# Peptides against a protein of PDB entry 4N3Y, part 41

Target 1, 83 residues: chain A of PDB entry 4N3Y
Amino acid sequence: ETRDQVKKLQLMLRQANDQLEKTMKDKQELEDFIKQSSEDSSHQISALVLRAQASEILLEELQQGLSQAKRDVQEQMAVLMQS

## One batch from the design tools (peptide; made by RFdiffusion4, then SolubleMPNN)

Design b2_p13_6_s1 (from b2_p13_6, 9 letters changed)
Fold by OpenDDE base, seed 4:
Structure b2_p13_6_s1 (fold): chain B 83 residues (1-83), chain C 83 residues (1-83), chain A 13 residues (1-13)
Amino acid sequence: as target 1 above (83 residues)
Amino acid sequence: as target 1 above (83 residues)
Amino acid sequence: LMEDVQRQMQEMQ
């Protein structure tokens, strides 16, 4: 009887340990995933920020060009009106 | 001659303005995307953190159970050895 | 606007 009980408990212990190991692994994988995801997101957003900055520069250049073009047109119109 | 130049410049102005508007739209879309992506990432990571915390709790419970099981086995073994 | 984005990036880190 006692012998049987010991054997049963040994089995239970093994099962518990196996589950523990599995859980530990799962937790580690989750943590690794979180870490990697965070890094990926950070890098991706950084790249997009750079792209946005480039667009902003282009926008400013276009605005400048547009303003200049307008001035040029106005100047030419003035000449035309004088003739 | 002057008249033709004015007309040319007017066209150029229109083209420049069209490009400007396009660029402005593209920039806005990019900014919106960045914003949304950031929010999504934050929420996703938060959810994963909660999951990790749950796993940690489970781990602790398993460890406790394992320790108790070990003690139980040892106790029964002691009884067996006495017989 | 760009400053806001950069701020958000810093908060994420």
Scores: peptide ipSAE 0.055, ipTM 0.491, DockQ to the pose 0.014
Fold by OpenDDE base, seed 3:
Structure b2_p13_6_s1 (fold): chain B 83 residues (1-83), chain C 83 residues (1-83), chain A 13 residues (1-13)
Amino acid sequence: as target 1 above (83 residues)
Amino acid sequence: as target 1 above (83 residues)
Amino acid sequence: LMEDVQRQMQEMQ
């Protein structure tokens, strides 16, 4: 009876140890995933920020162009009305 | 001739304005995407951190259990050897 | 606005 109990406990201990090792692995994988995910997100967002910045530059250029075009139209209109 | 030039400039101005509006929209969408992406990532990482923490708790419990089980086995072995 | 985006990114980290 006692022998059987010992064997049972040994089995339970083995099972617990296996579960522990599995959980340790899972935790490590989770931590690695968090790290990788954070890095990936950071890189992606950085790229998007650069793209947004490029768009901002384009917008500024377009605004300047529009302003100039408006002036040019006004000048031409003035010439037309006086001709 | 001048009239034609004015009309041409007006067309160009319209086209430029359309492009500007499009670019403004695109930029806004990009900014919104960045914001949403960041929030999503933050939430996901937070959830994963919680899971990792839960695993840590489990690991600690398992370690304690293993230690106890080991002690129990040792006690049973002592009884067995003395019987 | 770009500075705000960058700040938000930094806050996430």
Scores: peptide ipSAE 0.058, ipTM 0.494, DockQ to the pose 0.014
Fold by OpenDDE base, seed 2:
Structure b2_p13_6_s1 (fold): chain B 83 residues (1-83), chain C 83 residues (1-83), chain A 13 residues (1-13)
Amino acid sequence: as target 1 above (83 residues)
Amino acid sequence: as target 1 above (83 residues)
Amino acid sequence: LMEDVQRQMQEMQ
């Protein structure tokens, strides 16, 4: 019967619409997640970069200290030799 | 005594060198970690982008299906009215 | 080296 066929099509239409709405929601959530994940990763990497830069500064300071310490030892050795 | 002073400076020199080597190692490990983390994040985001694109294709297909279903219902209603 | 890291981060975005 055509009436039964129409009822079947109406059900299919409702099901299709429900699935469409669900898919739209899922897509939006995924896009939001990607955006948030990218921002979080960027912030985390930036924090690590700052830490690495601090280590670089410390490294340079330690290198200077090492060079100065060597000079100090050499100077004291010279004093010791003349005593 | 100058001799004791020299020995003290030699100890300080060794300590400074040890700290320098440790700092160099830590810096390198941090840089490697940043690089690896960035690559991993990029790959993860790329995978999610592919999934989002698949959802977009599905969304368009469902929209077409919904439009077709509406047309089918309208056509069947026209048939029903003339019966 | 730090510039390379920063460049890679920019390329990721």
Scores: peptide ipSAE 0.053, ipTM 0.490, DockQ to the pose 0.014
Fold by OpenDDE base, seed 5:
Structure b2_p13_6_s1 (fold): chain B 83 residues (1-83), chain C 83 residues (1-83), chain A 13 residues (1-13)
Amino acid sequence: as target 1 above (83 residues)
Amino acid sequence: as target 1 above (83 residues)
Amino acid sequence: LMEDVQRQMQEMQ
């Protein structure tokens, strides 16, 4: 009976539509998640970059200090040897 | 004593260097993680897109079928009313 | 070193 067929098709159409809408929603949620995750990670990386920069500055300062300290030791030793 | 100061500075320098290297490693690992995660998500999204496209095609087919079925019902009803 | 890190960050963005 054609009437029954129409009803069946209507049901199938509704089901297909629901599936499509669900899929579209899922995709959007995934995209939003990726965007947010990427932003969070980017901020974290930026923080790490700043930390690395601070460490680099510290290294340079320490190296300079070490060089000076070495010179000081050498000078003191020279003085002592002259006595 | 300057000698002790030199030794202290050497230790500090090593510690600072270790921290810098660790930070650089952490950054790299984070970048690698983000890249991999992004790729995985991209593939998943692509799969969802294909699924949505398939659903869309199905919807179109079902709509066409429904329209035809409706016409068929109307035609059959017309025939019956003429009898 | 800092320039290298900055470059890598820019490439990631």
Scores: peptide ipSAE 0.062, ipTM 0.435, DockQ to the pose 0.013

Design b2_p13_6_s2 (from b2_p13_6, 10 letters changed)
Fold by OpenDDE base, seed 3:
Structure b2_p13_6_s2 (fold): chain B 83 residues (1-83), chain C 83 residues (1-83), chain A 13 residues (1-13)
Amino acid sequence: as target 1 above (83 residues)
Amino acid sequence: as target 1 above (83 residues)
Amino acid sequence: LLQQVQEQMQQMQ
């Protein structure tokens, strides 16, 4: 019966439209997530890079300190040997 | 006493060396973490982009389906009205 | 560089 067929098609149309709306929302959420994820990772990496740079500075300072300490020990040993 | 001073300096040197070694390891761990984090985020984003593209395809298909369904309903209504 | 320092320390002993 044509009437029933029309009603069936209308239902299918509604269902398809609902699915379309859902999919549109889901797609938007994914896009937003991608954006947020990228920003978050960028900030995190930037912070870690900064920490790595700080460690590099510390390493350089420690190396200089070690060099000085070595010199001081050598000088003291020289004094001790001459004493 | 010079001997004691030398021993003290040797201890300080050892401590500084230990700290240097630790800092070098920590720096390397940070660099590795940055690399891994970047790779992980890149892969995650790529996967999400793929999903978004799949959703886009589905949306296009649904839109086409909806258009067809609308036409079908209109045709059936025309038949019904003429009947 | 750390290795160099360690080697130098070992030589001093």
Scores: peptide ipSAE 0.069, ipTM 0.481, DockQ to the pose 0.007
Fold by OpenDDE base, seed 4:
Order: sequence, then structure tokens, then C-alpha cells
Structure b2_p13_6_s2 (fold): chain B 83 residues (1-83), chain C 83 residues (1-83), chain A 13 residues (1-13)
Amino acid sequence: as target 1 above (83 residues)
Amino acid sequence: as target 1 above (83 residues)
Amino acid sequence: LLQQVQEQMQQMQ
């Protein structure tokens, strides 16, 4: 019967729409995840870069201190040798 | 005594060098971590993008199916109304 | 888009 066919098709249409809705939702969730992940990664990396830069500064300071200490030792050794 | 001063400075120098070494190591580890994290993030995002694209294709297919189903229903309804 | 599809289906029924 034609009526039965129509009803069947209506059901199929509803099912298709439901699947479409689900897929749309899933896609949106994926996009949101990508966006959030990217932002998080960016922030994290930025923080780590700053930390690395701080370490660089500290390294430079330590190197300077080391060099100065060496000079100081050499100076004192010179005094000692004069005694 | 001058000798004692020299010995003290030698110790300080060693300590400074040890700290320098430690800091250098830490810095390198940070850089390595940043590099690895960036690579991982890039790969992960790429994978997610591909997944999103696949979902897009599926969405398009579903939309086409939905449209066709609608047309089919309308056609059958027309037949029914003629009866 | 989704809303439009749903409205379209509702109109058909």
C-alpha cells in the first residue's frame, strides 16, 4: 500500500535526520577540541619558553660568577707566591 | 691566611661550576620537552583535522540522503492524494 | 542548518 510506503519513508527520514544531528554534534565537538588543544598547547609552550629564558639568564650570571671567581683565585695565588 | 682564602675560593669555584652544569642540563631538558611537546601536538591536531574532514564528508552524504528521502516521500504522498 | 532540517522534516509530516 502506498500509505505504508509513505510511513516507511517517513521513518527513514527521521532516522537519517537523527544520524545527521549526531554527526554534526560530533564534528562540532572535534572542532572545539582542536581549538582548545591548540590554545592550551600554545600557552603551555609559552610558559616553558619563559622558563627557558629565565634559565638562560641564570646561566649567564653563573658564568660571569665563575669567571670572576677564577680571577679572584688567580689573584690570591699570585699573592701567595710572593710570600 | 692567604692560603686558606685560596682554598675557600677554589671550593666556591667548584660549587659554582656544579650549579652551572646543573642549570645547563635543566635548560636542555626544557628545550627538549618543548620540542617534543610541539611535535606531539602537531601530529595530534593533524589527526583530529583528518577526522573532522571525514565527518564533513559523511555529513554531506547524509544531507544528500535526507534530501532524496524527502523527495521520495513527497512523491509518494502525491500518489496517495490521487487515490 | 540543523534547525532548518528539522523544520523541514516537521513541515513534511
Scores: peptide ipSAE 0.060, ipTM 0.487, DockQ to the pose 0.007
Fold by OpenDDE base, seed 2:
Structure b2_p13_6_s2 (fold): chain B 83 residues (1-83), chain C 83 residues (1-83), chain A 13 residues (1-13)
Amino acid sequence: as target 1 above (83 residues)
Amino acid sequence: as target 1 above (83 residues)
Amino acid sequence: LLQQVQEQMQQMQ
C-alpha cells in the first residue's frame, strides 16, 4: 500500500541524509589534511633549503681557505729554497 | 724550521681538500634529497586532490538524490491523501 | 639548483 511506500521512502531519505552528512565530514577532513600536509611539506623543504645554503657558504669558505693554503705553501717553499 | 712549517702546511692543505670534497658530496646529496622530497610530496598531494574531487562529485550526486527522494515522498503523501 | 627547488615549492602552493 501507499502508506508502506511512504514509510520506505522516509527511511531512504533518512539514510541518504546520514550518508550525505558523513560524506561532507569526510570531505572536510580530507581537505584539511591536504592543506596541512602541503604546509608541513613546505616548511620542511624550507628548512632543508636553509641547510643547503649554509653548506654553500661553507663550501665557498673552504675553497678560499684551500687557495690561501696553497699560496702559503708556495711562499714557504720559496723561502726554503733561498736558505 | 721552515721545512717543518712546509710539511705542516702540506698536511693542512690535504685536510682542507679532504674536507672540501666531503662537503661537496654532502651538499649534492642534500640537494638531491630536497628535489626528490619535493617531487614525492607533489605526487602525494595530487593523489589526495583527485580523491577529494571524487568526493565532491559524490556529494553532488547525494544532494541530488536527497532532493529527489524528498520530492518522491511528497508526491506519495499527496496520493495517500487523495485515497 | 636551490632556486629551482624554491620555484617548485611555490608551484605546490
Scores: peptide ipSAE 0.060, ipTM 0.489, DockQ to the pose 0.014
Fold by OpenDDE base, seed 5:
Structure b2_p13_6_s2 (fold): chain B 83 residues (1-83), chain C 83 residues (1-83), chain A 13 residues (1-13)
Amino acid sequence: as target 1 above (83 residues)
Amino acid sequence: as target 1 above (83 residues)
Amino acid sequence: LLQQVQEQMQQMQ
């Protein structure tokens, strides 16, 4: 009976629609998750970059200090040798 | 004594270098993680998109079927009324 | 810079 077929198709339509909505929701949630995770990580990376840059500056200062210390040792040795 | 200062500065230089290297490594690992995670998620999203599109096609087919079923009911009623 | 530091350290040790 066609009327019964109509009712069946209506049910199928509802089921298909529910599935579509669920899938779209899942996709959106995943996209939101990725976006948020990426933003959080980006901030963390930025913090690490700043830390690395600070360490690089420190290294430069230490190298300069080491070079100066080496020169000072050499100067002290020279003074002793001429005495 | 300057020699002792040189040795101290050498140690500090090594420590600073180790920290810098560690920080750079951590940053790189984080970047790699984000890249891989993003790629994996992108593939998952693509799969969900395809599923949603398939559901949409199904919905269209079901709607067409429902419309046809409705027309068939109307036609049957018309036949009965003219009898 | 880091690479240069590492090379210098290798020479110093």
Scores: peptide ipSAE 0.079, ipTM 0.433, DockQ to the pose 0.007

Design b2_p13_6_s4 (from b2_p13_6, 9 letters changed)
Fold by OpenDDE base, seed 3:
Structure b2_p13_6_s4 (fold): chain B 83 residues (1-83), chain C 83 residues (1-83), chain A 13 residues (1-13)
Amino acid sequence: as target 1 above (83 residues)
Amino acid sequence: as target 1 above (83 residues)
Amino acid sequence: LLEEVQRQMQEMQ
C-alpha cells in the first residue's frame, strides 16, 4: 500500500543521508591527511637536505685537508732525501 | 725523526681518505633517500586525491538521489492525502 | 674528486 511505500522511502532517505554524512566526514579526513602528510614530508625532506649540505661542507674541508697533507708529506720527503 | 713524521702523515692521509669516502657514501644515501621519500609521498598523495575525488562523485550522486527521493515521498504523500 | 685524491696518493708512493 501507499503508506508502506512512503515508510519505505523514508527509511531509504534516512539511510542515504547517514551514508552521505559518513562520506562527507571521510572525505574531509582524507583532505586533512593529505595536508598533514605533505607538511610532514616537506619538513623531513628539509632536514635531510640540511644534513646533505653539512656533509658537503665536510667533504670540501676534508679535500682541502688532504691536499695540504699531501703537500706536507712531499715537503718532509724532500727534506729527508736531502739530509 | 723526519721518517717517523712522514709515516705519521701518511697514516693521517689514509684515515682522512677513508673518512672522505664514508662521507661521500653517506651523502649519496641521503640524496637517494630524499628522492625516494618524495616519490613515495607523491604517489601516496595522488592515491588519496583520487579517493577524495571518488568520494566527491559519490556525494554528488547521493545528494541528487536524496533530492529525488524527497520528491518521490512528497508525491506519494500527496496521493495518500487525496485518497 | 675522491678518485683524484686516490690517484695523488698512489703517485706519491
Scores: peptide ipSAE 0.060, ipTM 0.483, DockQ to the pose 0.007
Fold by OpenDDE base, seed 2:
Structure b2_p13_6_s4 (fold): chain B 83 residues (1-83), chain C 83 residues (1-83), chain A 13 residues (1-13)
Amino acid sequence: as target 1 above (83 residues)
Amino acid sequence: as target 1 above (83 residues)
Amino acid sequence: LLEEVQRQMQEMQ
């Protein structure tokens, strides 16, 4: 009968609404996760970039020190040859 | 004596060179890690974006279904009132 | 290389 059909449709409507609400929640959680994950990755990479830049500065300082050390050895060798 | 000074400087030169080479290697490894990490994160986020888009499509379909279900209930109620 | 990494990071956001 029509009454039974209405009851069935009311149940389907409730089920559809419940599923919709669940899907909306899941979507929002996923979007929030994506945003948070992107921000976390960005911060991590930024920290590593700073570390790499510090290493580059150290590298340049070591290169300068190496060049100076070579010059110092050459100067001392010249003194030794004079003795 | 000067000879001892030269020997000391030669040792310092070798140590400086060794440290320089190590630092260069470490820097390169760090840069490679940063690049790889960024690419991996990008791919992961892309996969999650696709999933979110699929959820959005499902959400819209469910909303349409919900609206249709409401209309169906209204039509059946009208039929019931006529009986 | 570091500049390229920074560029890629910005594009990812």
Scores: peptide ipSAE 0.048, ipTM 0.489, DockQ to the pose 0.013
Fold by OpenDDE base, seed 4:
Structure b2_p13_6_s4 (fold): chain B 83 residues (1-83), chain C 83 residues (1-83), chain A 13 residues (1-13)
Amino acid sequence: as target 1 above (83 residues)
Amino acid sequence: as target 1 above (83 residues)
Amino acid sequence: LLEEVQRQMQEMQ
């Protein structure tokens, strides 16, 4: 019966549309996730780079201090040996 | 007393060196973390992009199917109205 | 796009 066939097809169409809507939503969510993840990663990496740079500066300062301290010790030892 | 001063300076030097070693280690760990994090992010994003592309293909297929289904329904309705 | 699809379905009925 043709009427029944039409009704069946209408149902199928609705089902297909529902699936399409779901897929579109999923796609959008993926895109949003990608975007946000990328931004988060970028920011985090930048922060860590800054931290690494600060550590580099500290390293340089410490090295300089160590060198000076060594010189100071050597000087004091020289004085001691003279006495 | 000069001897005591020398000993004090030696201790200070050792302490400074220990701090330097610690800082160097921390810096290295940060660099390693940054590297790994970047690689992980890149791979994850790539995978998600592929998934999004697959969804795009599915969307196209669904749209095509919907269009055809609509045509089929309309055809059947026309037949029904003729009867 | 989605809205258009829905519109088309409604018009068909």
Scores: peptide ipSAE 0.052, ipTM 0.488, DockQ to the pose 0.007
Fold by OpenDDE base, seed 5:
Structure b2_p13_6_s4 (fold): chain B 83 residues (1-83), chain C 83 residues (1-83), chain A 13 residues (1-13)
Amino acid sequence: as target 1 above (83 residues)
Amino acid sequence: as target 1 above (83 residues)
Amino acid sequence: LLEEVQRQMQEMQ
């Protein structure tokens, strides 16, 4: 009976609509999650970059100090040999 | 004594270098993680999009069927009234 | 820079 068919299709339509809404919601939630996670990670990476840069500067300073110290030792040895 | 200073600075240099390497490694690992996570998420989102699109098509088909069923009922009623 | 530092350290030891 056609009336029964209409009722059946109405139910199917509602079911399909619910599925669509659920899928779209899930997609949006995932996108929001990824966005937030990416932002958080980006901040963390930036912090690590800054730390690495600070270490690089320190290394340069220490290298300079080491080189100077080496030269000073050599100079002292030379003076001793001349005495 | 200058020799002691050299040794001290050598140690400091090694320590700083180790810290730099560690920091750079951590950064790279984080970047790799984010990249992979993003790729995986992108695939998942794509799958969800496809599912949503399939649901949309189904909804359209069901709506068409419902509309047709409604018309059929109306037609049958009209025939009965004319008899 | 880091690679150069590492090289120098290897040469010193």
Scores: peptide ipSAE 0.065, ipTM 0.435, DockQ to the pose 0.007; fails the geometry check

Design b2_p13_7_s1 (from b2_p13_7, 7 letters changed)
Fold by OpenDDE base, seed 3:
Order: C-alpha cells, then sequence, then structure tokens
Structure b2_p13_7_s1 (fold): chain B 83 residues (1-83), chain C 83 residues (1-83), chain A 13 residues (1-13)
C-alpha cells in the first residue's frame, strides 16, 4: 500500500542522508589532509633547499681553497727546484 | 725548510680534496632526495585530489537522489492524505 | 675538473 511505499522511501532517504553526511565528512578530511600535507612538504623541501645552498657555498669555498693550495704547492716546488 | 712546507701543503690539499668529494656527494644526495620526495608528494596529492573529486561526484548524485526522494515522499503523502 | 687536476698534481710529486 501507499503507506508502505512511503515508509520505504523514508528509509531510503535516511540511508542516503547518512551516506551523504559521511561522504561530506570524508571529503573535508581529505581536503584538510591535502592542505596540511602540502604545507608540511613545502616546509621540508624549503629546509632541504637551504641546506643544499649552504653546501654549495661550502663547495665554492673549498674549490677556491684547493685552487689556491695547488698554486701554492706549485710555487713551493718551483722554489725548491731552483734552490 | 721548503720541503716540509710542501709536504704540509700537500696534506692540506688532500684533506680539502677529501672534504670536497664528501660534500659533493652529500649535496647530490640532498638533491636526489628533494627530487624524489617532491615526486612522491605530487603523486600522493594527485591521487587524493582524484579521490576527493570522486567524492564530490557522489555527493552531487546523493543530493540529487535526496531531493527526488523528498519530492516522492511528499507526493505519496499528498496521495495518502487525499485518499 | 679541479678534483682531477689536484689528483694529477699529487701524482707528479
Amino acid sequence: as target 1 above (83 residues)
Amino acid sequence: as target 1 above (83 residues)
Amino acid sequence: DLLQQVQELMQQS
């Protein structure tokens, strides 16, 4: 009868509503997770980039030192050979 | 003497070279890590975005279904009240 | 490169 049909539809409506609510929550959690994950990754990457840049500066300094040391050794060798 | 100075400079040169080599390796490892980490994060975020989009589609479908169900219930109630 | 040049110099001595 019509009453039974109404009850069935009401049940279906409640089920759909519950699923909708759950899905809305899940979606929000995903959005929050993505946002936070992205921020965390960005911070981590930025820190690592800074570290790499510091290493690059060190490399430049070391290369400069090595170049100078090489010249100094060659100069001393020349002095030694001529003495 | 000059010979001792040369030997000292040679040692310093070797030490600097060793440190340079190590630093170069460390820098490369950092670069590789950053690259891989970024790629992994990008893949993960992309997957999550797709999941969120799927949820959005489901939400739209559910909302449509709920709207229809509400109308159906109201219609059935009207029929019942008039019968 | 510089590293190679340094190594070569060390081999000369």
Scores: peptide ipSAE 0.066, ipTM 0.465, DockQ to the pose 0.006
Fold by OpenDDE base, seed 5:
Structure b2_p13_7_s1 (fold): chain B 83 residues (1-83), chain C 83 residues (1-83), chain A 13 residues (1-13)
Amino acid sequence: as target 1 above (83 residues)
Amino acid sequence: as target 1 above (83 residues)
Amino acid sequence: DLLQQVQELMQQS
């Protein structure tokens, strides 16, 4: 009976629509999640970069200090040798 | 004693270097992770898009079928009324 | 890079 066929097709249409809607929703949620995660990660990376830069500055200062200390030792040795 | 100061500074230099190395490594690992995660997500989104497209096609077909079924019912009704 | 230079310096010490 064609009437029954119509009802069946209507059901199928609803089912297909529901599936489509769900799929679209899932996609959007995933995209939103990725976006948020990426932003959070970006901030974290930025923080790490700043920390690395701070360490780099410290390394330079320590190198200078080490060099100075070495020179100071050499000067002291020279004085001792002269006496 | 300056010699002791040199040794202390050397230690500090090593510590600073270790921190810098660790920080750089951590940053790189994070970036690699994000890259990989993004690629995986991209593939997943693509799959979802394909599924959505398939559902969309199905919806169109079902709509056509529904319309046809409706017309068929109307035709049958017309025949019955004529008899 | 700086890190490599520092590492080399430490090895020389």
Scores: peptide ipSAE 0.075, ipTM 0.424, DockQ to the pose 0.008
Fold by OpenDDE base, seed 4:
Structure b2_p13_7_s1 (fold): chain B 83 residues (1-83), chain C 83 residues (1-83), chain A 13 residues (1-13)
Amino acid sequence: as target 1 above (83 residues)
Amino acid sequence: as target 1 above (83 residues)
Amino acid sequence: DLLQQVQELMQQS
């Protein structure tokens, strides 16, 4: 019967709509998750990079200090040997 | 005394060297962490992107189904109205 | 929007 067929199709349409809505939501959640995760990681990495850069500066200073200390020791040893 | 001064400087040199070594290690650990974190995030994001893409395909299929169902219902309604 | 259109159709029928 045509009437019954129409009703069946209407039900199928509703079911499809429900599934579509659900899937759209899921997709959006995934996209949001990707975005958030990427942003979080980016910020964290940036912070760590800055920290590493600070450590690099310290390393350079320490290296300079070491070099100077070495020279100072050498100079004093030379003086001592002459005395 | 010059001798005492030399000994003092030698100690300072050792201390500076120890600190340098420590700082170098810390720097390396930070760099390793950044690298690992970035790689982990990259893999995770890629997996999620693939999942989102799969969902997108499903969405497209559902949309097509919905469109067809709509048309089918409309056609049957037209037939019913004519009868 | 397809979803909206479908929803409107379902409300009409």
Scores: peptide ipSAE 0.061, ipTM 0.471, DockQ to the pose 0.007
Fold by OpenDDE base, seed 2:
Structure b2_p13_7_s1 (fold): chain B 83 residues (1-83), chain C 83 residues (1-83), chain A 13 residues (1-13)
Amino acid sequence: as target 1 above (83 residues)
Amino acid sequence: as target 1 above (83 residues)
Amino acid sequence: DLLQQVQELMQQS
């Protein structure tokens, strides 16, 4: 009977709607997760970048100090040879 | 003594270089992780989008069927009243 | 929003 068919279709429609709602929710949750994860990781990367930059500056300063120290040693040796 | 100072600076330089290398490696690993994670998530989202689209199509078809079924019921009732 | 439209149609049915 057609009325039975209508009831069946109504049930199927509700089931399909529930599935659609669930799927859309799952998708949204996943998108939110990616967004949040990316933001968290970006902050960590930024922190590491700052640390790396600090290390680079330190390395340059230490290299300059090393070069100067070597020059100072050479100068001291020259003085000793003349004394 | 200056020579002791040089040795100290050389050690500090090596330590700083090691720290820099480690930090750069950590940063690269984190960037690679984000890239891979994003790709994996993107594939999951795509799958969910396809499921949602399939559900949307099903809902539309079911709605059309429901509407037609209701019209058929009304037509049958009209025939019964005339018989 | 398709989902919202579908829900409204189901309520009217």
Scores: peptide ipSAE 0.063, ipTM 0.426, DockQ to the pose 0.008

